# Ledger of designs, part 8: peptides against a protein of PDB entry 3J47

Target 1, 121 residues: chain A of PDB entry 3J47
Amino acid sequence: IRLTNQLKSLKGLQSKLKDVVEYLDKVINKELPINHTILGKLQDVFNLLPNLGTPDDDEIDVENHDRINISNNLQKALTVKTNDELMVIYISNLVRSIIAFDDLIENKIQNKKIQEQRVKD
Target 2, 69 residues: chain B of PDB entry 3J47
Amino acid sequence: YEEKEESNLAATKSMVKIAEQYSKRIEEEKELTEEELKTRYVGRQDPKKHLSETADETLENNIVSVLTA

## One batch from the design tools (peptide; aimed at target 1 Y23 I38)

Design b1_p10_8_s1 (made by RFdiffusion4, then SolubleMPNN; from b1_p10_8, 9 letters changed)
Fold by OpenDDE base, seed 5:
Structure b1_p10_8_s1 (fold): chain B 121 residues (1-121), chain C 69 residues (1-69), chain A 10 residues (1-10)
Amino acid sequence: as target 1 above (121 residues)
Amino acid sequence: as target 2 above (69 residues)
Amino acid sequence: PPKPIPPLKV
């Protein structure tokens, strides 16, 4: 039950992320008007996300270049950390799927043995 | 900035600890699967199902722990 | 262009 709920939550998160990407692509392609509320929330997320290096903020004074590199390194580190966490979750799910598959194979083998025994009787 | 870096460092250390606990739990789950393989030879179907369910619960708890970290 | 909201000093 918890696994199914987690899988549903993960699928919901994946769907939401896909919808966000699709919305961003449609906004970039000018197919949809920019929803200011979504853009504001994305801007809040990007402000909370350490600056993903768009190199084009050339307007920040030379002394901030080291801080931007530190911020980009921190974001790379946070992105790497998030990727590592996601990788651990992925491996965990893979291991669970393997165990569930092994159980399914075992159940199938047992069912086959029961059928073979019934045909001999 | 510094407080956020310290918080991120503490979170990263906690994640490493969770990853170590996760590795141990995966090993325990492999042992349960090996016991299930042994139980296949002993012909008791009920212990196998219980081992499978226990392995699934252990994995569920591990994933929840990793997701909450 | 919407002005970047300054990062909240957390």
Scores: peptide ipSAE 0.452, ipTM 0.820, DockQ to the pose 0.094
OpenDDE base, seeds 1, 2, 3, 4: peptide ipSAE 0.451, 0.456, 0.435, 0.455; ipTM 0.818, 0.820, 0.810, 0.828; seeds 1, 2, 4 fail the geometry check

Design b1_p10_8_s2 (made by RFdiffusion4, then SolubleMPNN; from b1_p10_8, 9 letters changed)
Fold by OpenDDE base, seed 4:
Structure b1_p10_8_s2 (fold): chain B 121 residues (1-121), chain C 69 residues (1-69), chain A 10 residues (1-10)
Amino acid sequence: as target 1 above (121 residues)
Amino acid sequence: as target 2 above (69 residues)
Amino acid sequence: PPKPLPDLKV
């Protein structure tokens, strides 16, 4: 249930981002007028996002190099955190698989003992 | 979407607490596996099965907690 | 027969 809700939210965000890209493409192609309210909200979203370093390295002052490095460091830190979380999930699944395998071995041993007893009787 | 986003934000705030709970649940799972091994040597089949089921449930709750993180 | 592995509920 909780995972399904998060997946639905992520899918909704993905669909909204796709609609924004399609809108921006139509504006670039002059097929639709520029909606300044949508652009303002999009700019606010981009300002709240950690600056995923688009390498527009060519014209922006020395102060932005530190911010881009901080953002790349934040993205790296988020990637490391995500990798650690995935590693934890992987270990958990492995441990669950080992427990389930131990149970299967036990069930097999028990079934063999029951069969051996039935052959002796 | 907004209600689910709010739920996801609450989930994300709970992630730090879940990471601590996850470490504790991994230890609880290990304890359960050790008790299953002990129960196998004692020949008590039913307690061992119950311990295995409890370990599996603990792992499932951990996985769900980390995936909601 | 051994029981199947418990399915992970999503």
Scores: peptide ipSAE 0.542, ipTM 0.854, DockQ to the pose 0.013
OpenDDE base, seeds 1, 2, 3, 5: peptide ipSAE 0.481, 0.445, 0.408, 0.512; ipTM 0.840, 0.826, 0.814, 0.845; seeds 1, 2, 3 fail the geometry check

Design b1_p10_8_s3 (made by RFdiffusion4, then SolubleMPNN; from b1_p10_8, 10 letters changed)
Fold by OpenDDE base, seed 2:
Structure b1_p10_8_s3 (fold): chain B 121 residues (1-121), chain C 69 residues (1-69), chain A 10 residues (1-10)
Amino acid sequence: as target 1 above (121 residues)
Amino acid sequence: as target 2 above (69 residues)
Amino acid sequence: KPKPLPELKL
């Protein structure tokens, strides 16, 4: 459910970004007037996007390291965090597989003992 | 979209808590595996099955927690 | 019979 909601949000953001790009292309081509309100909001969004290119602002609040969707430097930190999370999932799945395998081995050993007892009777 | 962004933020805040819970759950899983090994040595089938089921549940909860993080 | 591996509930 949560993953589906995140995916739907991401798809919605992607669609909106596409609409903005299409709008900007039409404005560049002089087909449509500039919507200053949309452009202002887009500028605000771009300003809220962590600077892809300036590593030097020390004020990357530790709080933003946690948000999956922030731009390339933070996106790199978020990619690292997402990678760490995925590694935890991977390790958890491996451990579950190991436990399940151990149980399977034991069940096999027990079944073998039961068969050996039945052959002796 | 906003509701889902809020859900993502809540998931992210839960992630720190999940990391702590994950460490604890890994330890619980190890204890379960050790008890399974001990129970295997003692020859009690029923405790081992219960331990395996508990380990599976612990891992499932870990996976769900990390997938929701 | 060996018990089947518990299915990962997604």
Scores: peptide ipSAE 0.541, ipTM 0.858, DockQ to the pose 0.011
OpenDDE base, seeds 1, 3, 4, 5: peptide ipSAE 0.516, 0.514, 0.537, 0.518; ipTM 0.854, 0.847, 0.855, 0.852

Design b1_p10_8_s4 (made by RFdiffusion4, then SolubleMPNN; from b1_p10_8, 10 letters changed)
Fold by OpenDDE base, seed 5:
Structure b1_p10_8_s4 (fold): chain B 121 residues (1-121), chain C 69 residues (1-69), chain A 10 residues (1-10)
Amino acid sequence: as target 1 above (121 residues)
Amino acid sequence: as target 2 above (69 residues)
Amino acid sequence: EPKPLPPLKV
């Protein structure tokens, strides 16, 4: 359920971002008149979006490195941290998968032994 | 969207706690695997089943944690 | 008129 909600939210954001890009392209191509109110709101959204593009050093708030959600330069550092956390969780899942696989192999070996005993009887 | 953002923040705090619990769960899972190895010698099937179920539950919780990250 | 962007679902 949680994953589905996150995926739905991400898809909603992606669709909205695509609509924004399409709108901006139409405005650039002079197919649509510039709506200043929409542009102002988009500019506010972009100003609230941590700077995706320019790694200027100053807003690397080193202490907030822990928060995955802080959007872009911080989000790049946070994406690295998120990638590290995801990697740890991935390794963890892999280890658990190996343990579960080992148990499954053991169960198969036991079942085979039980079948071999039943055939001897 | 705001309700989901709050849910994501709560999930992130939960993930930090899950990481700590995860280190502990890895050790518990390892102990269970060692008990399963010992139970392989002792011939008692019941401890092995419980170990397998605990490992599966631990896997499911990790998968959900990864998917929530 | 540019089509208003759908409101961010809260």
Scores: peptide ipSAE 0.476, ipTM 0.831, DockQ to the pose 0.394
OpenDDE base, seeds 1, 2, 3, 4: peptide ipSAE 0.457, 0.489, 0.457, 0.459; ipTM 0.826, 0.831, 0.820, 0.831; seeds 1, 2, 3, 4 fail the geometry check

## One batch from the design tools (peptide; aimed at target 1 D19 L42 D44 V45)

Design b1_p11_1 (made by RFdiffusion4)
Pose (drawn by RFdiffusion4):
Structure b1_p11_1 (pose): chain A 91 residues (1-28, 36-48, 72-121), chain B 63 residues (1-40, 47-69), chain P 11 residues (1-11)
Amino acid sequence: IRLTNQLKSLKGLQSKLKDVVEYLDKVIHTILGKLQDVFNLNNLQKALTVKTNDELMVIYISNLVRSIIAFDDLIENKIQNKKIQEQRVKD
Amino acid sequence: YEEKEESNLAATKSMVKIAEQYSKRIEEEKELTEEELKTRPKKHLSETADETLENNIVSVLTA
Amino acid sequence: SKLTEILKENA
């Protein structure tokens, strides 16, 4: 789902660029200004990424913890299944 | 495009706020463990732990 | 976002 959403966003840019190229050919405004703003707004992320890296680490740790909890419950389920099997054999 | 941006936007506003959500997910995780212990309720605890994990995964995907 | 605005105007 996230991927489809991202693709939609990139699609708009691609189409938008094509339109802009055609527009320029024809010419040979508000949209242009808006694009420029967007441009000014990965490069900049470079410095910002430094911080993101730290946050990414934290969210990795949290994922690991969740995985451990899931394993725990999984073990309990396995044990229950074994007990059920034993009961059936007895029967 | 908008729908997809909406979803992304929510992922971003969650990333700004995740410090509090992390502490609440930490607690939830613990709660789940408690429930399991009682069972040894167990199911409820396990569900809570799963939810916490899911929330962490969503946070990582957004990042 | 501005890109949304741009796409609306373009449309």

Design b1_p11_1_s1 (made by RFdiffusion4, then SolubleMPNN; from b1_p11_1, 6 letters changed)
Fold by OpenDDE base, seed 1:
Formats: sequence, C-alpha cells, structure tokens
Structure b1_p11_1_s1 (fold): chain B 121 residues (1-121), chain C 69 residues (1-69), chain A 11 residues (1-11)
Amino acid sequence: as target 1 above (121 residues)
Amino acid sequence: as target 2 above (69 residues)
Amino acid sequence: SLLLDILKLLQ
C-alpha cells in the first residue's frame, strides 16, 4: 500500500512536469500566453522541493553539464540513503529469521528428546 | 496526491524511528537468545516460549518495517 | 550452542 502510494505520487508529479514542459513549449512557439498563475504555483512547488541546485550567485561560466551533475548528485545521495535504509531492514529481517530458525531447531530437539524418553519407557 | 505525500513523509519519519528501534531490537534479540540459553539449563519451558514469542514479534516488526520502507 | 543444536538435529 505505501509503496503504491509513493509510486502514484511520483506518477502524478511526472504527469504535472510533462504538462509544464508542454506548456513551456507552447509559450516558446508563441501559441499560448504564459499562465502566470500556473508558473507561480510551480515556482512555489520548486521552492518547497529541496533546491536541486540554486546556483549560488557566483560566476556565470559554469557550463550546462554541471547542473545535470548536481541534480544527479542529490539524486545519488537520496539513492544512497534509501539503499542504506533498505540494507538495515534487510539485515533486521535476516536476524529475525535466524532467531526464528534457532527456536525451531530447539523445539525440534526437545520434541526428539521427549520421543526418545517415551520409547525408553 | 496530498494523502500520499503525507504517507511518504510519515514513512520517512518511521524509517528514522525504525533505525533507532532496530538497534534496540538487535539488543533485545541478544537478550532473548541469552534467556533461551538460561532456560535450556533451568529446564523451564515457559521462559523459552517467551523468548520465542519476543523473537517472532521482533521479526514481524522488521518485516513490517521493510514493507513500509 | 546453536552449532551443537544443529548437529543434534542432523543426528
């Protein structure tokens, strides 16, 4: 359920971004005037999103390639964090499984001992 | 969308809490294994059962955490 | 030990 909700949210964001790109293309082609209200809401959303790279006001000449790298770096950092969290969860599940298995083994050994005692009697 | 965003934020906060709880659960699991060893020597079935139940609860919580994560 | 228990299970 939670993963499905996350996926749906991501799909909704993707659809909205696609609509924005399509709108920007129409504005560039002079087919539609800039809807300032939609742009304002998008700007608010972008401001609420952790800035994937406000260029600090430093000098003009950092080539377009570095912006993609910064977005990739933040995405990479988020991916690393997610991987670490998943790893912890995985290890936790393994540990619990080992404990459950140990208990099962002990129960089986006890049952075997009880059966052996019953045969001796 | 807003409900999912709230759910994701809650999930992220839950993951941080789960990481803290995980360290505690590992320690609880060790204590349970030690109690099981002690119970095996004392010959009382009841402490062993309690240890097994706590290990199962710890496992279930980790599975839920993985599914939530 | 867990190892001893596993050995007893296998016998």
Scores: peptide ipSAE 0.423, ipTM 0.835, DockQ to the pose 0.008
OpenDDE base, seeds 2, 3, 4, 5: peptide ipSAE 0.421, 0.421, 0.435, 0.422; ipTM 0.834, 0.832, 0.842, 0.828; seeds 4, 5 fail the geometry check

Design b1_p11_1_s2 (made by RFdiffusion4, then SolubleMPNN; from b1_p11_1, 5 letters changed)
Fold by OpenDDE base, seed 5:
Structure b1_p11_1_s2 (fold): chain B 121 residues (1-121), chain C 69 residues (1-69), chain A 11 residues (1-11)
Amino acid sequence: as target 1 above (121 residues)
Amino acid sequence: as target 2 above (69 residues)
Amino acid sequence: SLLLDILKELL
C-alpha cells in the first residue's frame, strides 16, 4: 500500500511536470500566456523539493547527510540515513528470528521430553 | 495523489518513531529472553510461551516498519 | 543456552 501510494504520487508528479513542460513550450511559442498561479505553485513545490538536477546538489547533500529520503537530490544525502535505517531493521529482524528459533528449539526439546515420558508410562 | 503523499509523510514520521521504538523493542526482546530463561527452570511452558509470543509480535512490528520504510 | 548467548551478543 505505501509503495503503491508513493508510486502514485511520483506518477502524479511526473504527469504534472510533463504538463508544465508542455505549458512552458506553449508559452515559449507564444501560444498561451504564462499561468502565473500554476507556475508559482510549481515553483513552491520545486523549492520545497530539494533542488532537483541543479549543479548545487553537492552543497545540499552535505547539509542533509543525516536526514531521510524525501526527494531525489536530497535522496543522495539521505541515502546514507536510509541505509542505516534499513540496517537497523535488518538486524532487528535477525534478532527476532533468532529468538523465534530459540523458542522453537526449546519447544521441540520439551515436546520430545513429553513424548519420552508418555512412552515410559 | 494527496492520500499517497499523506501516507508517505506518515511513513516518514513513522520511520523516526520506528528508530525510537526499535530501541524499546530491543529492550522488550531482552526481557522476553530473560523470562524464557527463567521458564526453562520452572518446567512448565507458560512463561516461555508468553515470551515467544512477545518476541514474535516484536518481529512483526519490525517487518511492518521495514515495509513502511 | 547458546542461542540465548548469540541473542545477547546481537542485542
Scores: peptide ipSAE 0.445, ipTM 0.832, DockQ to the pose 0.011
OpenDDE base, seeds 1, 2, 3, 4: peptide ipSAE 0.442, 0.446, 0.450, 0.480; ipTM 0.833, 0.838, 0.833, 0.843; seeds 1, 2, 3, 4 fail the geometry check

Design b1_p11_1_s3 (made by RFdiffusion4, then SolubleMPNN; from b1_p11_1, 5 letters changed)
Fold by OpenDDE base, seed 2:
Formats: sequence, C-alpha cells, structure tokens
Structure b1_p11_1_s3 (fold): chain B 121 residues (1-121), chain C 69 residues (1-69), chain A 11 residues (1-11)
Amino acid sequence: as target 1 above (121 residues)
Amino acid sequence: as target 2 above (69 residues)
Amino acid sequence: SLLLEILKLLE
C-alpha cells in the first residue's frame, strides 16, 4: 500500500511534468499561451525541490536528501540511504530467521529424545 | 496523491526510528538466543518457547519495517 | 551447539 502510494505520487508528478513540457513546446511554437497559473505552481514546486543541478555540496541538507526520493542527484543520495536502510532491515530479518530456525531445530531434537525415551520404556 | 505523499512522509519518519531501534533489536535477539541456550541446558521448554516467540515478533516487525521502507 | 543439534537431526 505505501509503496503503491509512492508510485502513484511519482506517476502523478511525471504526468504533470510531461504536461508542462508539452505546454512549453506549444508556447515556443506560438501555438498556445502558457497557463501562467500552472507554470507558477510548478515553478514553486521546483523551487521547493532540492536543487537537481550542480550539487554544490554545501547547501544540500543531507537530511532532506535522505528523506525525499524526489530529485535525481539528490535522488541518488537518497537512493543510497534507502538501500542502506533496507539492508539493515534485511539483515535483521535474517537474524530473526536464524534464531527461529535454531529454536525449531532444538524443538525437533527434544521431540526426538522424547520419542526415544518412549521406545525404551 | 496527497494522501500517498503524507503516507510516504510518515513511512520515512518511521524508517529513521527503525534505524535508531535497530541496535536495540539486535540486542534483544541476542538475549533471546541466550535464554534459549540456557533453556536447552535446564530442559525447560517454556523459556525457550518464549524466546522463540519474541524472536518471531521481532522478525515480523522487521518485515513490516522493510515493507514500509 | 546448534551445529551438533543439526547433525543429530540429520542422523
């Protein structure tokens, strides 16, 4: 569900960007006037997006990059962070699985001992 | 879209919390393993079972965390 | 050890 929502949001953004590009192309071709309201909102969104441009290393709050998988260069750093987090979760799951298997094996051994004792009796 | 964005933000915050709790979870898993080991020597199934259950719960939480990430 | 227990189960 969460991943699906994220994907839907991303698809929505992609569609909107495509519309903007199409609009800009039409304006360049003098076919249609730019919807200034939509463009203004998009510009605002882009301004709020972490600068996808030349990462001047200094101003990009690393914390925001880790949180928002939205922007490409920032997205790369964010992707790395996400991968690290997923890796940690994966390792944790593996450890839990190993513990569960250990317990299962012990239980089987105990059951076997009980059966052997019953046969001796 | 807005609802999904809010959900993603919440998930991200949850991931940060998970990272902080990761070390604690590892320690809890170790403790459970030790208790299971002790239970093997004592021959008491109940403590071992409890440890196993706790480990399973921890695993489930990690799985949910991964799905949220 | 867990390993020994596994071996016992395989026997």
Scores: peptide ipSAE 0.387, ipTM 0.835, DockQ to the pose 0.008
OpenDDE base, seeds 1, 3, 4, 5: peptide ipSAE 0.392, 0.382, 0.407, 0.388; ipTM 0.834, 0.827, 0.840, 0.826; seeds 1, 3, 4, 5 fail the geometry check

Design b1_p11_1_s4 (made by RFdiffusion4, then SolubleMPNN; from b1_p11_1, 5 letters changed)
Fold by OpenDDE base, seed 4:
Structure b1_p11_1_s4 (fold): chain B 121 residues (1-121), chain C 69 residues (1-69), chain A 11 residues (1-11)
Amino acid sequence: as target 1 above (121 residues)
Amino acid sequence: as target 2 above (69 residues)
Amino acid sequence: SLLLDILKELE
């Protein structure tokens, strides 16, 4: 359920980002006027994003290209963080699996010993 | 979407906690493995069982964490 | 080593 919700949220975010990109492209091409409301919402979204960079990097004076790069860097950093978290979870699961396997082997060994004892009796 | 966001937020918080718990769980898993090892040598089933159970619990928690993440 | 011991016992 949680993963599904996260996936849905990610999909929603992806769709929104796509829409934003499309909008921005249209604005760049002078096909549409700048919608301040959309930009405001986008800014709100960015503000809700964890600051992956130093606060100083978010200074307004960075050229649009630099802002895009900063955004990309932030996104990349977030992706890396997410990957790290997933990796930790994966490793944990692997470790648990190994432990479970060890226990199974031990149980099997014990069962075999019990069977051998029964045969001797 | 809102429910998913809340779930994701909770999951993220849980992930941080899970990371800590994961470290602890890894240690618990190691302890279980050690107990199992000891049980193999000493023939005491109880420590091995306990270790196995702890390992299983750790695994389960990790799975839940992954599912939450 | 423990795993190996277990495997040996299983054989």
Scores: peptide ipSAE 0.413, ipTM 0.835, DockQ to the pose 0.008; fails the geometry check
OpenDDE base, seeds 1, 2, 3, 5: peptide ipSAE 0.410, 0.398, 0.384, 0.395; ipTM 0.832, 0.839, 0.830, 0.826; seeds 1, 2, 3, 5 fail the geometry check

Design b1_p11_2 (made by RFdiffusion4)
Pose (drawn by RFdiffusion4):
Structure b1_p11_2 (pose): chain A 91 residues (1-28, 36-48, 72-121), chain B 63 residues (1-40, 47-69), chain P 11 residues (1-11)
Amino acid sequence: IRLTNQLKSLKGLQSKLKDVVEYLDKVIHTILGKLQDVFNLNNLQKALTVKTNDELMVIYISNLVRSIIAFDDLIENKIQNKKIQEQRVKD
Amino acid sequence: YEEKEESNLAATKSMVKIAEQYSKRIEEEKELTEEELKTRPKKHLSETADETLENNIVSVLTA
Amino acid sequence: SLLTEILKENA
């Protein structure tokens, strides 16, 4: 789902660029200003990425913890299944 | 495009706030362990732990 | 977002 959403966003840019190229050919306004703003707003992320890296680490740790908890419950389920099997054999 | 952006936007606003959500997920995780212990309720605890993990995964994907 | 605005204006 996230991927489809990202693609939709990129699609708009691609189409938008084509339109801009055609527009410039024809010319040979507000949208252009807006695009410029967007441009000014990856490169910048470079410095900002430094911080993101730290946060990514924290969210990796959290995921690991969750995985451990899931394993725990999984073990309990396995044990229950084994007990059920034993009971069936006895029967 | 908008729908997609909406979902992404929510992922971003969650990333700004995740310090509090992390502490609440930490607690939730612990709660699920408690429930399992009682069972040894157990199901409820397990579900809570799964939810906490899911929330962490969503945070990582957004990042 | 600006890109949303741009796409609306373009449409």

Design b1_p11_2_s1 (made by RFdiffusion4, then SolubleMPNN; from b1_p11_2, 4 letters changed)
Fold by OpenDDE base, seed 4:
Structure b1_p11_2_s1 (fold): chain B 121 residues (1-121), chain C 69 residues (1-69), chain A 11 residues (1-11)
Amino acid sequence: as target 1 above (121 residues)
Amino acid sequence: as target 2 above (69 residues)
Amino acid sequence: SLLLEILKLLD
């Protein structure tokens, strides 16, 4: 459910971005007048986005390095953080899996012993 | 979209918590494995079962964390 | 040992 919602949000964002691009193209082609309200909102969005250029180490918040951001510079740092987080999750899953298998094996062994005892009886 | 965004935000916050919980979960998994080991040695099924269950729970939580991340 | 247990299961 959470993943689905995240995916939906990303799709929504993608759609909005596409609309913006289309709008900008129309404005450039003089097909539509510039909507200042939309531009203002877009500017606000861009200001909230991490700089896509060369990540100045100073502008890359350490927290942003841990998050997957669309912005290249911050995204790079964020990608590293995200990778680390994913790695931790992956390792955790592996550990859980190993434990589960261990238990399964033990159960199977016990069952086999029980069956062997039944055969002897 | 707003609902999903809110869910994503919650998930992100949860991820931070999950990281902390992950360490704890790993420990819980280890404990379960130890119980299984003890059960294997002593022949007591109950401790082993408990360990297995804990391991499964830890695994499930990790999966959820991955999905949330 | 988990390994021993696995071996026992295989037998």
Scores: peptide ipSAE 0.410, ipTM 0.838, DockQ to the pose 0.008; fails the geometry check
OpenDDE base, seeds 1, 2, 3, 5: peptide ipSAE 0.398, 0.392, 0.396, 0.393; ipTM 0.833, 0.833, 0.828, 0.827; seeds 1, 2, 3, 5 fail the geometry check

Design b1_p11_2_s2 (made by RFdiffusion4, then SolubleMPNN; from b1_p11_2, 5 letters changed)
Fold by OpenDDE base, seed 4:
Structure b1_p11_2_s2 (fold): chain B 121 residues (1-121), chain C 69 residues (1-69), chain A 11 residues (1-11)
Amino acid sequence: as target 1 above (121 residues)
Amino acid sequence: as target 2 above (69 residues)
Amino acid sequence: SLLLDILKLLE
């Protein structure tokens, strides 16, 4: 459910971005007048986006590096953080799987012993 | 979209918590493995079962965390 | 040992 919602949100964002691009293309081609309200909202969005350029190391909030941001430099740092988080999750899953297998093996061994005892009786 | 965004935000916050919980879950998993080991040695099925169940729960939580991340 | 358990399972 959560993953689906995230995917839906990303798809929504992608669709909106596409619409913006299409709108901008139309404006450039003089097919539509510039809507100042839309531009203002877009500017606000861009201002909220992490700088795609080499942000000065001092302006990069470490917390923002951990978030998957579309911005390349921040995105790189964020990608690293995301990778680390995913790695932790992966390792945890592996450990759980190993434990589960260990238990299964033990159960199977016990069952086998029980069966062997039954055959001897 | 808004509902999903809210869910994603909650999930992200949860991920931070999950990272902390992950460390704890790893420890819980280890404890379960130890119980299983003890059960193997003592021949008591119950501790082993409990360890296995805890390990499974830990795994499930990690999977959910990955899906949320 | 997990390894021993695996071996026992394979037997």
Scores: peptide ipSAE 0.430, ipTM 0.843, DockQ to the pose 0.008; fails the geometry check
OpenDDE base, seeds 1, 2, 3, 5: peptide ipSAE 0.420, 0.417, 0.414, 0.414; ipTM 0.838, 0.838, 0.834, 0.829; seeds 1, 2, 3, 5 fail the geometry check

Design b1_p11_2_s3 (made by RFdiffusion4, then SolubleMPNN; from b1_p11_2, 4 letters changed; failed a check: a repeat of another design)
Amino acid sequence: SLLLEILKLLE

Design b1_p11_2_s4 (made by RFdiffusion4, then SolubleMPNN; from b1_p11_2, 3 letters changed)
Fold by OpenDDE base, seed 4:
Structure b1_p11_2_s4 (fold): chain B 121 residues (1-121), chain C 69 residues (1-69), chain A 11 residues (1-11)
Amino acid sequence: as target 1 above (121 residues)
Amino acid sequence: as target 2 above (69 residues)
Amino acid sequence: SLLLEILKELE
């Protein structure tokens, strides 16, 4: 359920992003005026997203005066954050697996010792 | 979409918490491993078992976290 | 050490 919801959200975000790109292209081509409402909504969406980078990274992107680059940088930052989270989860699982394996080994060793003792008796 | 967003948000928050919990779990896992190690040396099954159980719990939580992520 | 013990058990 959660994964499905996340996927849906990602799809929604992707769709919105596509719409934004299309809109921006139209604006660049002077086919449509800048829709402030759309931009505002986009900003709201971004604000709802966890800050993936230090404000400094955003400032650097602003210097490039390319909104696309800013968006890309933010997306990259979000991706990095997501990757980091996934990595943490992965490492955690790995650690748990190692512990479980260690316990299994210990249990096996104990069982063997018990068997050896039984043979001696 | 909204439900998924809320779920994702909760998951993200949970992920942060999970990261913290993960760190804690890693520590718990280490403790279990140490207990297991001690059990191997002392031949006392109880500490080792406890460590194993803690490790299992940590693993389970991580799995849940992964599933939630 | 545990690994060693496991290896011993596997032998």
Scores: peptide ipSAE 0.390, ipTM 0.832, DockQ to the pose 0.008; fails the geometry check
OpenDDE base, seeds 1, 2, 3, 5: peptide ipSAE 0.390, 0.382, 0.379, 0.358; ipTM 0.827, 0.836, 0.830, 0.824; seeds 1, 2, 3, 5 fail the geometry check

Design b1_p11_3 (made by RFdiffusion4)
Pose (drawn by RFdiffusion4):
Structure b1_p11_3 (pose): chain A 91 residues (1-28, 36-48, 72-121), chain B 63 residues (1-40, 47-69), chain P 11 residues (1-11)
Amino acid sequence: IRLTNQLKSLKGLQSKLKDVVEYLDKVIHTILGKLQDVFNLNNLQKALTVKTNDELMVIYISNLVRSIIAFDDLIENKIQNKKIQEQRVKD
Amino acid sequence: YEEKEESNLAATKSMVKIAEQYSKRIEEEKELTEEELKTRPKKHLSETADETLENNIVSVLTA
Amino acid sequence: AKLTELLSDKF
């Protein structure tokens, strides 16, 4: 789902660029200003990425913890299944 | 485009706030362990732990 | 927001 959403966003840019190229050919305004703003707003993320890296590490640790908890419950489930099997054999 | 941006936007606003959500997910995780212990309720605890993991995964995907 | 506005505008 996230991927489909991202693609939709990129699609808009691609179409928008085509339109802009055609528009410029024809010319040979508000949209252009907006685009410029967006441009000014990956490169900048470079410095910002430094911080993101730290945060990514924290969210990786949290994921690991959750995985461990899931494993625990999984073990209990397996034990219950084994007990059920034993009961059936006895019967 | 907008629908997809809405979802992304929510992922971003969650990333700004995740310090509090992390502490609440930490607690939830512990709660699920407690429930399992009682069972040894167990199911409820397990579900809570799963939810916490899921929230962490979603945080990582947003990043 | 600006990117949404940009992509919502039609030529």

Design b1_p11_3_s1 (made by RFdiffusion4, then SolubleMPNN; from b1_p11_3, 6 letters changed)
Fold by OpenDDE base, seed 4:
Structure b1_p11_3_s1 (fold): chain B 121 residues (1-121), chain C 69 residues (1-69), chain A 11 residues (1-11)
Amino acid sequence: as target 1 above (121 residues)
Amino acid sequence: as target 2 above (69 residues)
Amino acid sequence: ELLLDLLKEKF
């Protein structure tokens, strides 16, 4: 359920971004009038996007860099963080799988011993 | 879409919490493994079963965390 | 070690 919702949200965002691009192309081609309200909102969204283009402003606190995959340098740091998180999750899953496997093995051994005892009786 | 975005944001915040919980879950898994080892020596199935169940719960939570990431 | 013994016993 959660993954499906995330995928649906991402697809919705992608569709909306596509619509914006198509709208901008039509405005550039003078097919549609410039809607300043939509452009202002888009500009606000772009300004909220981590600055992909200014590597030099070191002052944007590392904490905000952890959230937004879109900015390349920030994205690199975020990618590292995301990779670390995914790695931790992966290791945990492996550990749990190993434990579950160990339990299954032991249960199987116990079942075999019980069967061997039943055959001797 | 908005409800799912909110759910994704909550999920991302939950991922940070999951990283903390992950450390705790690994510890819980270790405790279960130790109990299983002890149970294997003591011949009591109950602690081992509890360890297995907790390990299974930890895996499920980890899978959900991966799926939320 | 015990896990290995369990694995061997599974065979």
Scores: peptide ipSAE 0.437, ipTM 0.852, DockQ to the pose 0.009
OpenDDE base, seeds 1, 2, 3, 5: peptide ipSAE 0.429, 0.423, 0.424, 0.420; ipTM 0.844, 0.847, 0.844, 0.840; seeds 3, 5 fail the geometry check

